Peptides against a protein of PDB entry 6B4E. Designs and how they scored, part 5

Target 1, 295 residues: chain A of PDB entry 6B4E
Amino acid sequence: TNFDKISKMFWHYKDKIAQIKQDIVLPIKKADVNVRNLLSRHKRKINPKFGQLTNSNQQLFKIQNELTQLINDTKGDSLAYHWILNFIAKAVVHQAETEVRVKPESALPLGKLTLYLLVQFPELQELFMARLVKKCPFVIGFTCEIDTEKGRQNMGWKRNNENKWEDNTSYDERMGGILSLFAIITRLQLPQEFITTTSHPFPIALSWHILARICNTPLNLITNTHFVILGSWWDAAAVQFLQAYGNQASKLLILIGEELTSRMAEKKYVGAARLRILLEAWQNNNMESFPEMSP

## One batch from the design tools (peptide; made by RFdiffusion4, then SolubleMPNN)

Design b2_p16_3_s3
Fold by OpenDDE base, seed 1:
Structure b2_p16_3_s3 (fold): chain B 295 residues (1-295), chain A 16 residues (1-16)
Amino acid sequence: as target 1 above (295 residues)
Amino acid sequence: SKELEELEKELEELLS
């Protein structure tokens, strides 16, 4: 694992966030009043859609079509188009932080919707990835120390109105929710209409990178959060990961489930204990996956 | 780890 490369990727996306603010968010405030009004209306229509997802494919397709139309309405103005995509990127990640964290299986419909939008609107890809890395750098296997304020900020820790850091449980759950969404996206097949014409924007190989990079992370930087997000990933994608890479996948799952947890046993991380349970379930031919969506 | 590095290499070769 080349950690210098990973760090460069991390800072690339951090810079992208700053660029988005400078080139998209701030300029729109000076845009024509009609454009601003349009975007305000669209924002209000778009935002509830993510919470309207269920385990129904019919509902998913309905929302896909509605969002597609709303986004297409902005294409006449490049700035407006990019602004609405950035809004969507933020909204999707926010949904992962709030809903997926408490109901992990909700990552499946959200992931399907997101993947559809990523393919339908390619400009969303960089916007979305930048937001993901900012909020949850684990998606690219980045880890830094959290002994400093800057380190905590880099790893996506939030402060409340009293400038107090969020508690560990809240952070773990948010990271788990975001990672679950990303994991789902990586293991989903492209929609049928795109499968022959488009490459997957975030393929299953990215899951491999997450696992491998975490396993190679210096042990002094490994925290309970690492195990929590690995568990979240496992629930979201382990079955499909095994299908994709076979024996190599098995080896990697054993490495994270057995070797990494064993190396950190002295810490008695709750997340590590859960991951070992997942490993044992798999070894007993009882690996579970999220239920498939209904028609 | 060395083992993971080898695994990554193997996967890279598989995907090439």
Scores: peptide ipSAE 0.148, ipTM 0.793, DockQ to the pose 0.790
Fold by OpenDDE base, seed 5:
Structure b2_p16_3_s3 (fold): chain B 295 residues (1-295), chain A 16 residues (1-16)
Amino acid sequence: as target 1 above (295 residues)
Amino acid sequence: SKELEELEKELEELLS
């Protein structure tokens, strides 16, 4: 694992966030009143849709079509178009932080919607990835120390209005929710209409990188959160990961489930204990996946 | 594929 490369990638996306603010978010405030009004109306229509997802593909397709129309309405103005995509990127990640964290299986419809939008609107890809890395650096296997304020900020820790850090449980749950979404996206097949014309923007190989990079992370930087997000990933993608890479996938699952947990046994991390249970379930031929969506 | 080969190399490094 080349950690210098990972670090460069991390800071690339941090810079991208700053660039988005300067070149997209702030300029729109000074844009034509008609553009601002359009975006305001569209924002109000778009925001509720992510919470309207269910386990129904029919409902998913309805929302996909509605969002597609709303986004297309902005394509005549490049700034407006990028603004609405950035808004969507933020909204999707927010949904992962709030809903997926408490109901992991909700990542499936959200992931399907997100993947569709990423393919339909390619400019969303960099905006979405930048937001993901900012909120949850684990998606690219980045880890740094959290003993400093800057370190915690880099790892996506939040402070409230009173400048207090969020508690460990809240952080773990948020990271797990975001990682669940990303894991789902990586293991989903492209919609049928795109399979022959487009490459997958975030393929299953990115899941491989997450696992491998965490395994290579210095042990002194490994926390309970690492095991929590690995467990979240496992629930979301382990079955499909095994289908994709076969024996090589098995080796990597053993590395995270057995070797990494064993190396950190003295810490008695709750997340590690759960991951061990998942490993044992797999060894007993009882690996589970999220249920498929209804028609 | 080249991608799979790269992943396999990374795995071998982990197992060494």
Scores: peptide ipSAE 0.237, ipTM 0.837, DockQ to the pose 0.207
Fold by OpenDDE base, seed 2:
Structure b2_p16_3_s3 (fold): chain B 295 residues (1-295), chain A 16 residues (1-16)
Amino acid sequence: as target 1 above (295 residues)
Amino acid sequence: SKELEELEKELEELLS
């Protein structure tokens, strides 16, 4: 694992966030009143759509079509178009932090919707990845120390209005929610209409990188959160990961489930204990996946 | 595939 490369990638997306603010978010405030009004209306219509997702493909397709129309309405103005995509990127990640956090299986419909939008609107890809990395650096396997204020900020820790850091449990759950969404996206097949014409924007190989990079992370930087997000990833993508890479996938799952947990056993991390349970379930031929969506 | 070969190399490095 080349950690210098990972760090460069991390800071690339941090810079991208700053760029988005400067080039998209701030300029729109000075845009024509008609454009601002359009975006305000569209924002209000788009935001509730993510909460309307269910385990129904029919409902998913309905929402996909509605969002597509709303986004297409902005294409006449490049700034407006990029603004609405950035809004969607933020909204999707927020949904992962709130809904997927408490209901992991909701990652499946959200992931399907997101993947569709990423393919339909390619400009969303960089905006979305930048938001993901900012909120959850684990999606690219980035880890730094959290014994400093800057380190915690880089790893996505939040402070409240009293400048107090969020609880460990809250942080773990948020990271798990975001990682679940990303994991789902990486293991989903492209919609039938795109499979022959477009490559997957965030393929299953990105899951491989997450696992491998965590395994190579210095042990002194490994925390309970690492095991929590590995568990979240496992629930979301382990079955499909094994299907994709076979024996090689098995070796990597054993590394995270057995070797990494064993090396950190003295810490008695709750997340590590759960990951061990998942490993044992797999060894007993009881690996589970999220249920498929209804028609 | 080329992608799989790259992943395999990465795995071998992890297991070494």
Scores: peptide ipSAE 0.232, ipTM 0.835, DockQ to the pose 0.206
Fold by OpenDDE base, seed 3:
Structure b2_p16_3_s3 (fold): chain B 295 residues (1-295), chain A 16 residues (1-16)
Amino acid sequence: as target 1 above (295 residues)
Amino acid sequence: SKELEELEKELEELLS
């Protein structure tokens, strides 16, 4: 693992976030009043749709079509188009932080919707990844120290209005929710209409990188959060990961489930204990995946 | 770890 490369990637996306603010978010505030009104209306229509997802494919397709139409309505103005995509990127990540956090299986319909949008609107890809890395740098396997304020900020920790850090449980759950969504996206097959014409924007290989990079992370930087997000990833993608890489996948799952947990046993991390349970379930041929969606 | 480095190399070869 080349950690210098990962660090450069991390800071690339941090810079991208700053660029988005400068080039998209701030300029739209000075745009024509008609454009601002249009975007306000679209924002109000788009925002609730992510919460309207269910385990129904029919409902998913309905929402896909509605969002597609709303986004297409903005293509006549490049700034408006990018603003809407950035809004969607933020909204999807927010949904992961709030709903997927408490109901991990909801990552499946959300992931399907997101993947569709990422393919249908390629400009969403960089906006979405930048937001993901900002909120949850684990998605690219980045880890830094959290004993400094800057370190915590870089790792996506939030402060309240009183400048108090969020509690560990809240942080762990948010990271787990975001990582669940990303894991689902990486293991989903492209919709049938795109499979022969488009490459997967965030393929299953990115899951490999997450696991491998965490395994190679210096042990003094490994926290309970690392095990929590590994458990979240496991629930979301382990079955499909095994299907993709076979024996190599098995070795990597053993490395995170057995070796990494054993090396950190003295810390008695709750996340590590759960990961051990998942490993044992797999060893007993009882690995589970999220239920498939209904028609 | 050495084992992980080998897996990464194997995967790279598979994807090349």
Scores: peptide ipSAE 0.138, ipTM 0.792, DockQ to the pose 0.806

Design b2_p16_4_s1
Fold by OpenDDE base, seed 3:
Structure b2_p16_4_s1 (fold): chain B 295 residues (1-295), chain A 16 residues (1-16)
Amino acid sequence: as target 1 above (295 residues)
Amino acid sequence: SKELEELEEELKKLLS
């Protein structure tokens, strides 16, 4: 693992976030009143749709079509188009932080919707990845120290209005929710209409990178959060990961489930205990995946 | 296949 390369990637996306604010978010505030009104209306229509997802493919397709229409309505103005995509990127990540956090299986319909949008609107890809890395740098396998304020900020920790850090449980659950969504996206197949014409924007190989990079992370930087997000990833993608890489996948699952947990046993991390339970379930041929969606 | 080979090489480093 080349950690210098990962660090450069991390800071690339941090810079991208700053660029988005400067080039998209701030300029739209000075745009024509008609454009601002249009975007306000679209924002109000788009925002509730992510919460309207269910385990129904029919409902998913309905929402896909509605969002597609709303986004297409903005293509006549490049700034408006990018603003809407940035809004969607933020909204999807927010949904992961709130709903997927408490109901991990909801990552499946959300992931399907997101993947569709990422392919249908390629400009969403950089906006979405930048937001993901900002909120959950684990998606690219980045880890830094959290014993400093800047370190915690870089790792996506939030402060309240009193400048107090969020509690460990809240942080762990948020990271787990975001990582669940990303894991689902990496293991989903492209819709049939795109499979022959488009490459997967965030393929299953990115899951490999997450696991491998965490395994190579210095042990003094490994926290309970690392095990929590690995458990979230496991629930979301382990079955499909094994299907994709076979025996090599098995070796990596053993590395995170057995070797990494054993090396950190003295810390008695709750996340590590759960990951060992998942490993044991797999060893007993009882690995589970999220239920498939209904028609 | 080429991608898998690259991943396997990385895995060997992890296991060493």
Scores: peptide ipSAE 0.035, ipTM 0.739, DockQ to the pose 0.239
Fold by OpenDDE base, seed 4:
Structure b2_p16_4_s1 (fold): chain B 295 residues (1-295), chain A 16 residues (1-16)
Amino acid sequence: as target 1 above (295 residues)
Amino acid sequence: SKELEELEEELKKLLS
């Protein structure tokens, strides 16, 4: 693992966030009143859609169509189009931080919706990835120290209005929620209408990178959160990961489930204990995945 | 693939 390259990628997305603010968010405030009104209306229509997802493919397709229409309505103005996509990127990640956090299986419909939008609107890909990396650097396998304020900020820790850091449980759950969504996206097949014409924007190989990069992370930087997000990833994607890479996947699952947890045993991380349970379940031929969505 | 296999072996070595 080339950590210098990962670091460059991390900071690339940090720069992208700043660029989005300067080139998309701020300029729209000076746009024509008709454009601003359009975006306000569309924002209000789009925002509740993510919460309307259920375990129903029929409902998913309905929402996909509605969002597609709403986004297409903005294509006449490039700035408006990019603004609405950035809004969607933020909204999706927010949904992961809130709903997926408490109900991990909700990542499946959200992931399917997101993947559809990423393919349908390619400009969403960079916007979405930038938001993911900002809030959850684990999605690219980036880790830094968190014994400094800057380190915590880089790793996506939030402060409240009183400038106090969020508690460890809250951070772990948020990271788990975001990682669950990303993991789902990586293991989903493209929608049938795109499978022969488009490459997957965030393929299963990115899951490989997450696991491998975490395994290669210096042990002094490994925290409970690493094991929490690995557990979240496992629930979301382990079955499909095994299907994709077979024996090689098995080896990597053993690396994270057995070897990495063993190396960190002295820390007695709760997340590591959970990951051990997942490993043992797999060894007993009891690996579970999220239930498939209903028609 | 060969590349994945090599990566896994490297990871095992690092964790050993």
Scores: peptide ipSAE 0.036, ipTM 0.732, DockQ to the pose 0.136
Fold by OpenDDE base, seed 2:
Structure b2_p16_4_s1 (fold): chain B 295 residues (1-295), chain A 16 residues (1-16)
Amino acid sequence: as target 1 above (295 residues)
Amino acid sequence: SKELEELEEELKKLLS
């Protein structure tokens, strides 16, 4: 693992966030009143769509079509178009932090919707990844120390209005929710209409990178959160990961489930204990995946 | 792939 490359990637997306603010978010405030009104209306229509997702493909397709129309309405103005995509990127990640956090299986419909949008609107890809990395650096396997204020901030820790850091449990759950969504996206197949014409924007190989980079992370930087997000990833993508890489996947799963947990056994991390349970379930031929969506 | 195999070997060494 080349940690220098990972760090460069991390800071690239941090810079991208700053750029988005400067080039998209702030300028729209000075845009024509008609454009601002359009975006306000569209924002109100788009935001509830993510909460309307169910385990139904029919409902998913309905929402896909509605969002597509709403986004297409903005294409006449490049700034408006990028603004609405950035809004969607933020909304999707927020949904992962709130809904997927408490209901991991909801990552599947959300992931399908997101993947569709990423392919349909390629400009969303960089906006979405930047938001993901800002909120959950684990998606690219980035880790730094959290014994400093800056370190915690870089790893996505939040402070409340009293400048108090969020609880460990809250942080773990948020990271798990976001990682679950990303994991789902990486293991989903492209929709049938795109499979022959477009490459997957966030392929299963990115899951490999997450696992490998965590395994190569210095042990003194490994926390309970690392094991929590590995568990979240496992629930979301382990079955498909094994299908994709076969024996190589098995070896990596053993590395995270057995070797990494063993190395950190003295810490008695709750997340590590759960990961051990997942490993044992797999060894007993009881690996589970999220249920497929209904028609 | 060859790349994945190399990565696995590296990981085993690091975690051994």
Scores: peptide ipSAE 0.035, ipTM 0.737, DockQ to the pose 0.138
Fold by OpenDDE base, seed 1:
Structure b2_p16_4_s1 (fold): chain B 295 residues (1-295), chain A 16 residues (1-16)
Amino acid sequence: as target 1 above (295 residues)
Amino acid sequence: SKELEELEEELKKLLS
């Protein structure tokens, strides 16, 4: 694993966030009042849609169509279009932080919706990835020390209004929720209408990178969070990962489930214990996946 | 596959 390359990628997306603020968020505040009003109305219509998702494909398709129309309404103004996509990127990640963290299986409909939007509106891809990396750098296998304030900030830790760091459990759950969403996206098939014309923007290979990079991470940087997000990934994508890469996938699952957990046994991480349980379930031919969505 | 081989090369530190 080339960690210098990963670091460069991390900072690329951090810079992208700053660029988004300068080129999209701030300029829109000076835009014509009609444009600002349009975006405000669209924001109010779009935001609830992510919470309206269920395990129903019919509901998913309805929301897809509604969002598509709302986004298309902004295409006449490039700045407005990019602003609404950035808003969507933020909203999707926020939904992962709040809903998916408490109901991991909700990542499936959210992931399907997100993947559709990523393909339908390619400009969303960089905006979304930048937001993901900012909030959860684990999605690209980036890890740094968290002994410093800057390190914690880089790894996506939040402070409250009293400038107090969030507790470990809250951080772990948020990271798990975001990673679950990303994992789902990587293992989903493209919608039927795009299969023959478009390549997958975030393919299953990105899941491979996550696992491999974490396995190669210096042990002194491995925390409970690493095991938590690996467990989240496992629930979200392990079945499809095995289907994609076969025996080589099995080797990686054994590496994270057995070898990595064993190396860190002295820490007695709760996340590691859960990951071992997942490994054992798989070894007993009882690997579980999220239920498929209903028609 | 070629893709798989490339991905395997990322595992530079094999856990013993």
Scores: peptide ipSAE 0.034, ipTM 0.729, DockQ to the pose 0.180; fails the geometry check

Design b2_p16_7_s3
Fold by OpenDDE base, seed 2:
Structure b2_p16_7_s3 (fold): chain B 295 residues (1-295), chain A 16 residues (1-16)
Amino acid sequence: as target 1 above (295 residues)
Amino acid sequence: SMEEELEKELEELESL
């Protein structure tokens, strides 16, 4: 694992967030009143759509069509178009932090919707990845120390209004929710209409990178959160990962489930204990996946 | 290729 490359990627997306603020978010405040009004209306219509997802493909397709129309209405103004896509990127990640966190299976419909939008609107890809990396650096396998304020900030820790850091449980759950969404996206097939014309924007290989990079992370930087997000990834993508890479996937699952947990056994991390249970379930031919969506 | 990079990462992991 080339950690310098990962760090460069991390900072690239941090810079992208700053650029988005400067080039998209701030300029729209000075835009024509008609554009601002349009975006305000569209924001209000778009935001509820993510909470309207169910385990129904029919409902998913309805929401996809509605969002497509709303986004297309902004294409006449490039700034407006990029603003609405940035809003969607933020909203999707927020949904992962709030809903997927408490209901992991909701990652499947959200992931399908997100993948559709990423393919339909390619400009969303960089906006979405930048938001993911800012909120959950684990999506690219980035880890740094969290014994400093800057380190915690880089790893996506939040402070409340009293400048107090969020508790460990809240952080772990948020990271797990975001990573579940990303893991789902990486293991989903493209919609049939895109398979022959478009490559997958975030393919299953990105899951490989996450696991490999975590395994190569210095042990002194490994925390309970690493095991929590690995468990979240496992629930979301382990079955499809094994299908994609076969024996090589098995080796990597054993490395995270057995070797990494064993090396950190003295810490008695709750996340590590859960990951061990998942490994044992797999060894007993009881690996589970999220249920498929209804028609 | 991406596949070659994945294979190198796997070899590195196996050496651990």
Scores: peptide ipSAE 0.036, ipTM 0.736, DockQ to the pose 0.517
Fold by OpenDDE base, seed 4:
Structure b2_p16_7_s3 (fold): chain B 295 residues (1-295), chain A 16 residues (1-16)
Amino acid sequence: as target 1 above (295 residues)
Amino acid sequence: SMEEELEKELEELESL
């Protein structure tokens, strides 16, 4: 693992967030009143859609069609189009931080919707990835120290209105929620209409990179959160990961589940204990995945 | 290839 390259990628996305603010968010405030009104109406229609997802494919397809129409209505103005995609990127990640954190299986319908939108609107890909990396650097296997304020900020820690850091449980749950969504996206097949014409924008190989990069991370930087997000990843993608890479996947699952947890045993991390339970379940031929969605 | 890159990364992990 080349950590210098990962660091460069991390900062690339941090710069992208700044660019989005300067080139998309701020300019739209000075746009024509008709454009601003259009975007305000569309934002109000789009925002509730993510919360309307259920374990129903029929409901998913309905929402996909509705969002597609709403986004297409903005294509006549490039700035408006990019603004609405950036809004969607933020809304999807927010849904992961709120709903997926408490109901991990909700990542499946959200991930299917997101993957559809990423393929249908390729300009969403960079906007979405930048938002993911800002809020959860674990999605690219980035880790830094969190003993400084800057380190915590880089790792996506939030402060409240009193300038106090969020509690460890809240941080762990948020990171787990975001990582669950990303893991789901990486292990999903493209929708049938795209499978022969388009490459997967965030393929299962990105899950490999997450696991490998975490395993190669200096042990002094490994925290409970690393194990929490690995557990979240496992629940979301381990079955499909094994299907994709077979014996090589097994080796990597053993590395995270056995070797990494053993190396950190002295810390007695709760997340590590959970990951050991997942490993043991797999060894007993009891690996579970999220239930498939209903028709 | 992607496969070669993944195998290389795995070998690095196994060497730890």
Scores: peptide ipSAE 0.042, ipTM 0.737, DockQ to the pose 0.651
Fold by OpenDDE base, seed 1:
Structure b2_p16_7_s3 (fold): chain B 295 residues (1-295), chain A 16 residues (1-16)
Amino acid sequence: as target 1 above (295 residues)
Amino acid sequence: SMEEELEKELEELESL
């Protein structure tokens, strides 16, 4: 694992967030009142859609079509178009932080919707990835120390209104929710209409990178959160990961489930204990996956 | 290939 490369990727996306603010968010405040009003109306229509997802494919397709139309309405103004895509990127990640954290299986419909939008609107890809890396750098296998304020900020820790850091459980759950969404996206097949014409924007290989990079992370940087997000990834994608890479996938699952947990046993991380349970379930031919969506 | 890169990365992990 080349950690210098990973760090460069991390900072690339951090810079992208700053660029988005400068080139998209701030300029729109000075845009024509009609454009601002349009975007305000669209924002209000778009935002509830992510919470309207269910385990129904029919509902998913309805929402896909509605969002597609709403986004297309902005294409006449490039700045408005990019602004609405950036809003969508933020909204999707926020949904992962709030809903997926408490109901991991909700990542499946959200992931399907997101993947559709990423393919339908390619400009969303960089906006979304930048938001993901900012909020949950684990999606690219980035880890740094959290002994400093800057380190905690880099790893996506939040402060409350009293400038107090969020508790460990809240952080772990948020990271787990975001990573669950990303894991789902990586293991989903492209929608049928795109399979022959488009490559997957975030393929299953990105899941491999997450696991491998975490396994190679210096042990002094490994925290309970690492095991929590690995468990979240496992629930979201382990079955499909095994289907994709076969024996090589098995080896990597053993590395994270057995070897990494054993190396950190002295810490008695709750996340590590859960990951070992997942490994044992798999070894007993009882690997669970999220239920498939209904028609 | 991407597969070869993944295999190499796995080999590196196994050597730890």
Scores: peptide ipSAE 0.045, ipTM 0.738, DockQ to the pose 0.709
Fold by OpenDDE base, seed 5:
Structure b2_p16_7_s3 (fold): chain B 295 residues (1-295), chain A 16 residues (1-16)
Amino acid sequence: as target 1 above (295 residues)
Amino acid sequence: SMEEELEKELEELESL
C-alpha cells in the first residue's frame, strides 16, 4: 500500500470541496433571479425523493425518472447544473448518515439510485467522491491520528454548535452508514442500458482497496471505527466480493476477520467482536446478503 | 410544521 498516494488523493478531494464552494456554491447566490428560483424549486422537489425509496424496483425507476427530468431542466446553465449535482451529492451522503446508519439494507435502493445518477450524469462522480472522502475517509482507505483537533476533522468527526465533539457511537454509526452505501455501489452491476456503453465509475476493485489499505494501516492508528466500517462493508458486499475475486477475496476476508482482529484483541473492540462473528458465520456456510429488491 | 423542518434540512445541506 502506497500511503503517500492515498494521502495525496485525500488532500485532492479536500481541495475539491473548497473549490466547489468557491466556484459553484457561492457564485449561484449572485446568479440571475430566474436561475435562483429554479434551483430553489428543484432542491425542494429533489430532497424528499431519497426518503421515498423502498425495496421496490418500480418505485426506484419512478424516482430515477423524476430526478433525471429535474436535473435535465438545469443543463442550459452549466453553473446551475453543477449546483444541482453538488446538492444531490450532499443529499445522498446525508441519507447514508441518517437512514442507512439505522437501517443498513436501505443502502441497496439508495445505492442503485446513486449509481444510475453517476452514470447518467458523469459530472456527479467527482462531486460525490469529494463529499464521500470529506465525510468518511475510510472510503479510500485513508487514516490519520485523531488525538488532535485537525486529525479528528480530517477523519470526518463533527462538532456541535457548542464545539463539543460527537460521541464515539454516533461517529461509528455515521461512518458505517456512509461506508455501507459506498460498498453497495461498488458491488452493483450497471443498469442494463449502460453495460455496453459505460464503465463502472466505482467498481468492486475499490472495495478491494478499502480492505487492503486498512489491513496495511499502522496498528496504532486502528480504532473501533475501522472494525465497525469493515462489518458494515461485510454485510453490504462480502458475498459479491467473493463472487468477483474467488480465492483472493477469501484471503482478504480472512485477513480482516481473523488476522486484524487477532492483532487488536487486547483492545477488546466491540466492532472487532462483531467482525469475528461474521467470519465464523461465513466459515459455517452462513454468509448473508441483503435481500434483493422486489419488481 | 413539516414544511419548516424540510426547509431547515435543506439549509443544512446547502451549508455542508
Scores: peptide ipSAE 0.015, ipTM 0.421, DockQ to the pose 0.013

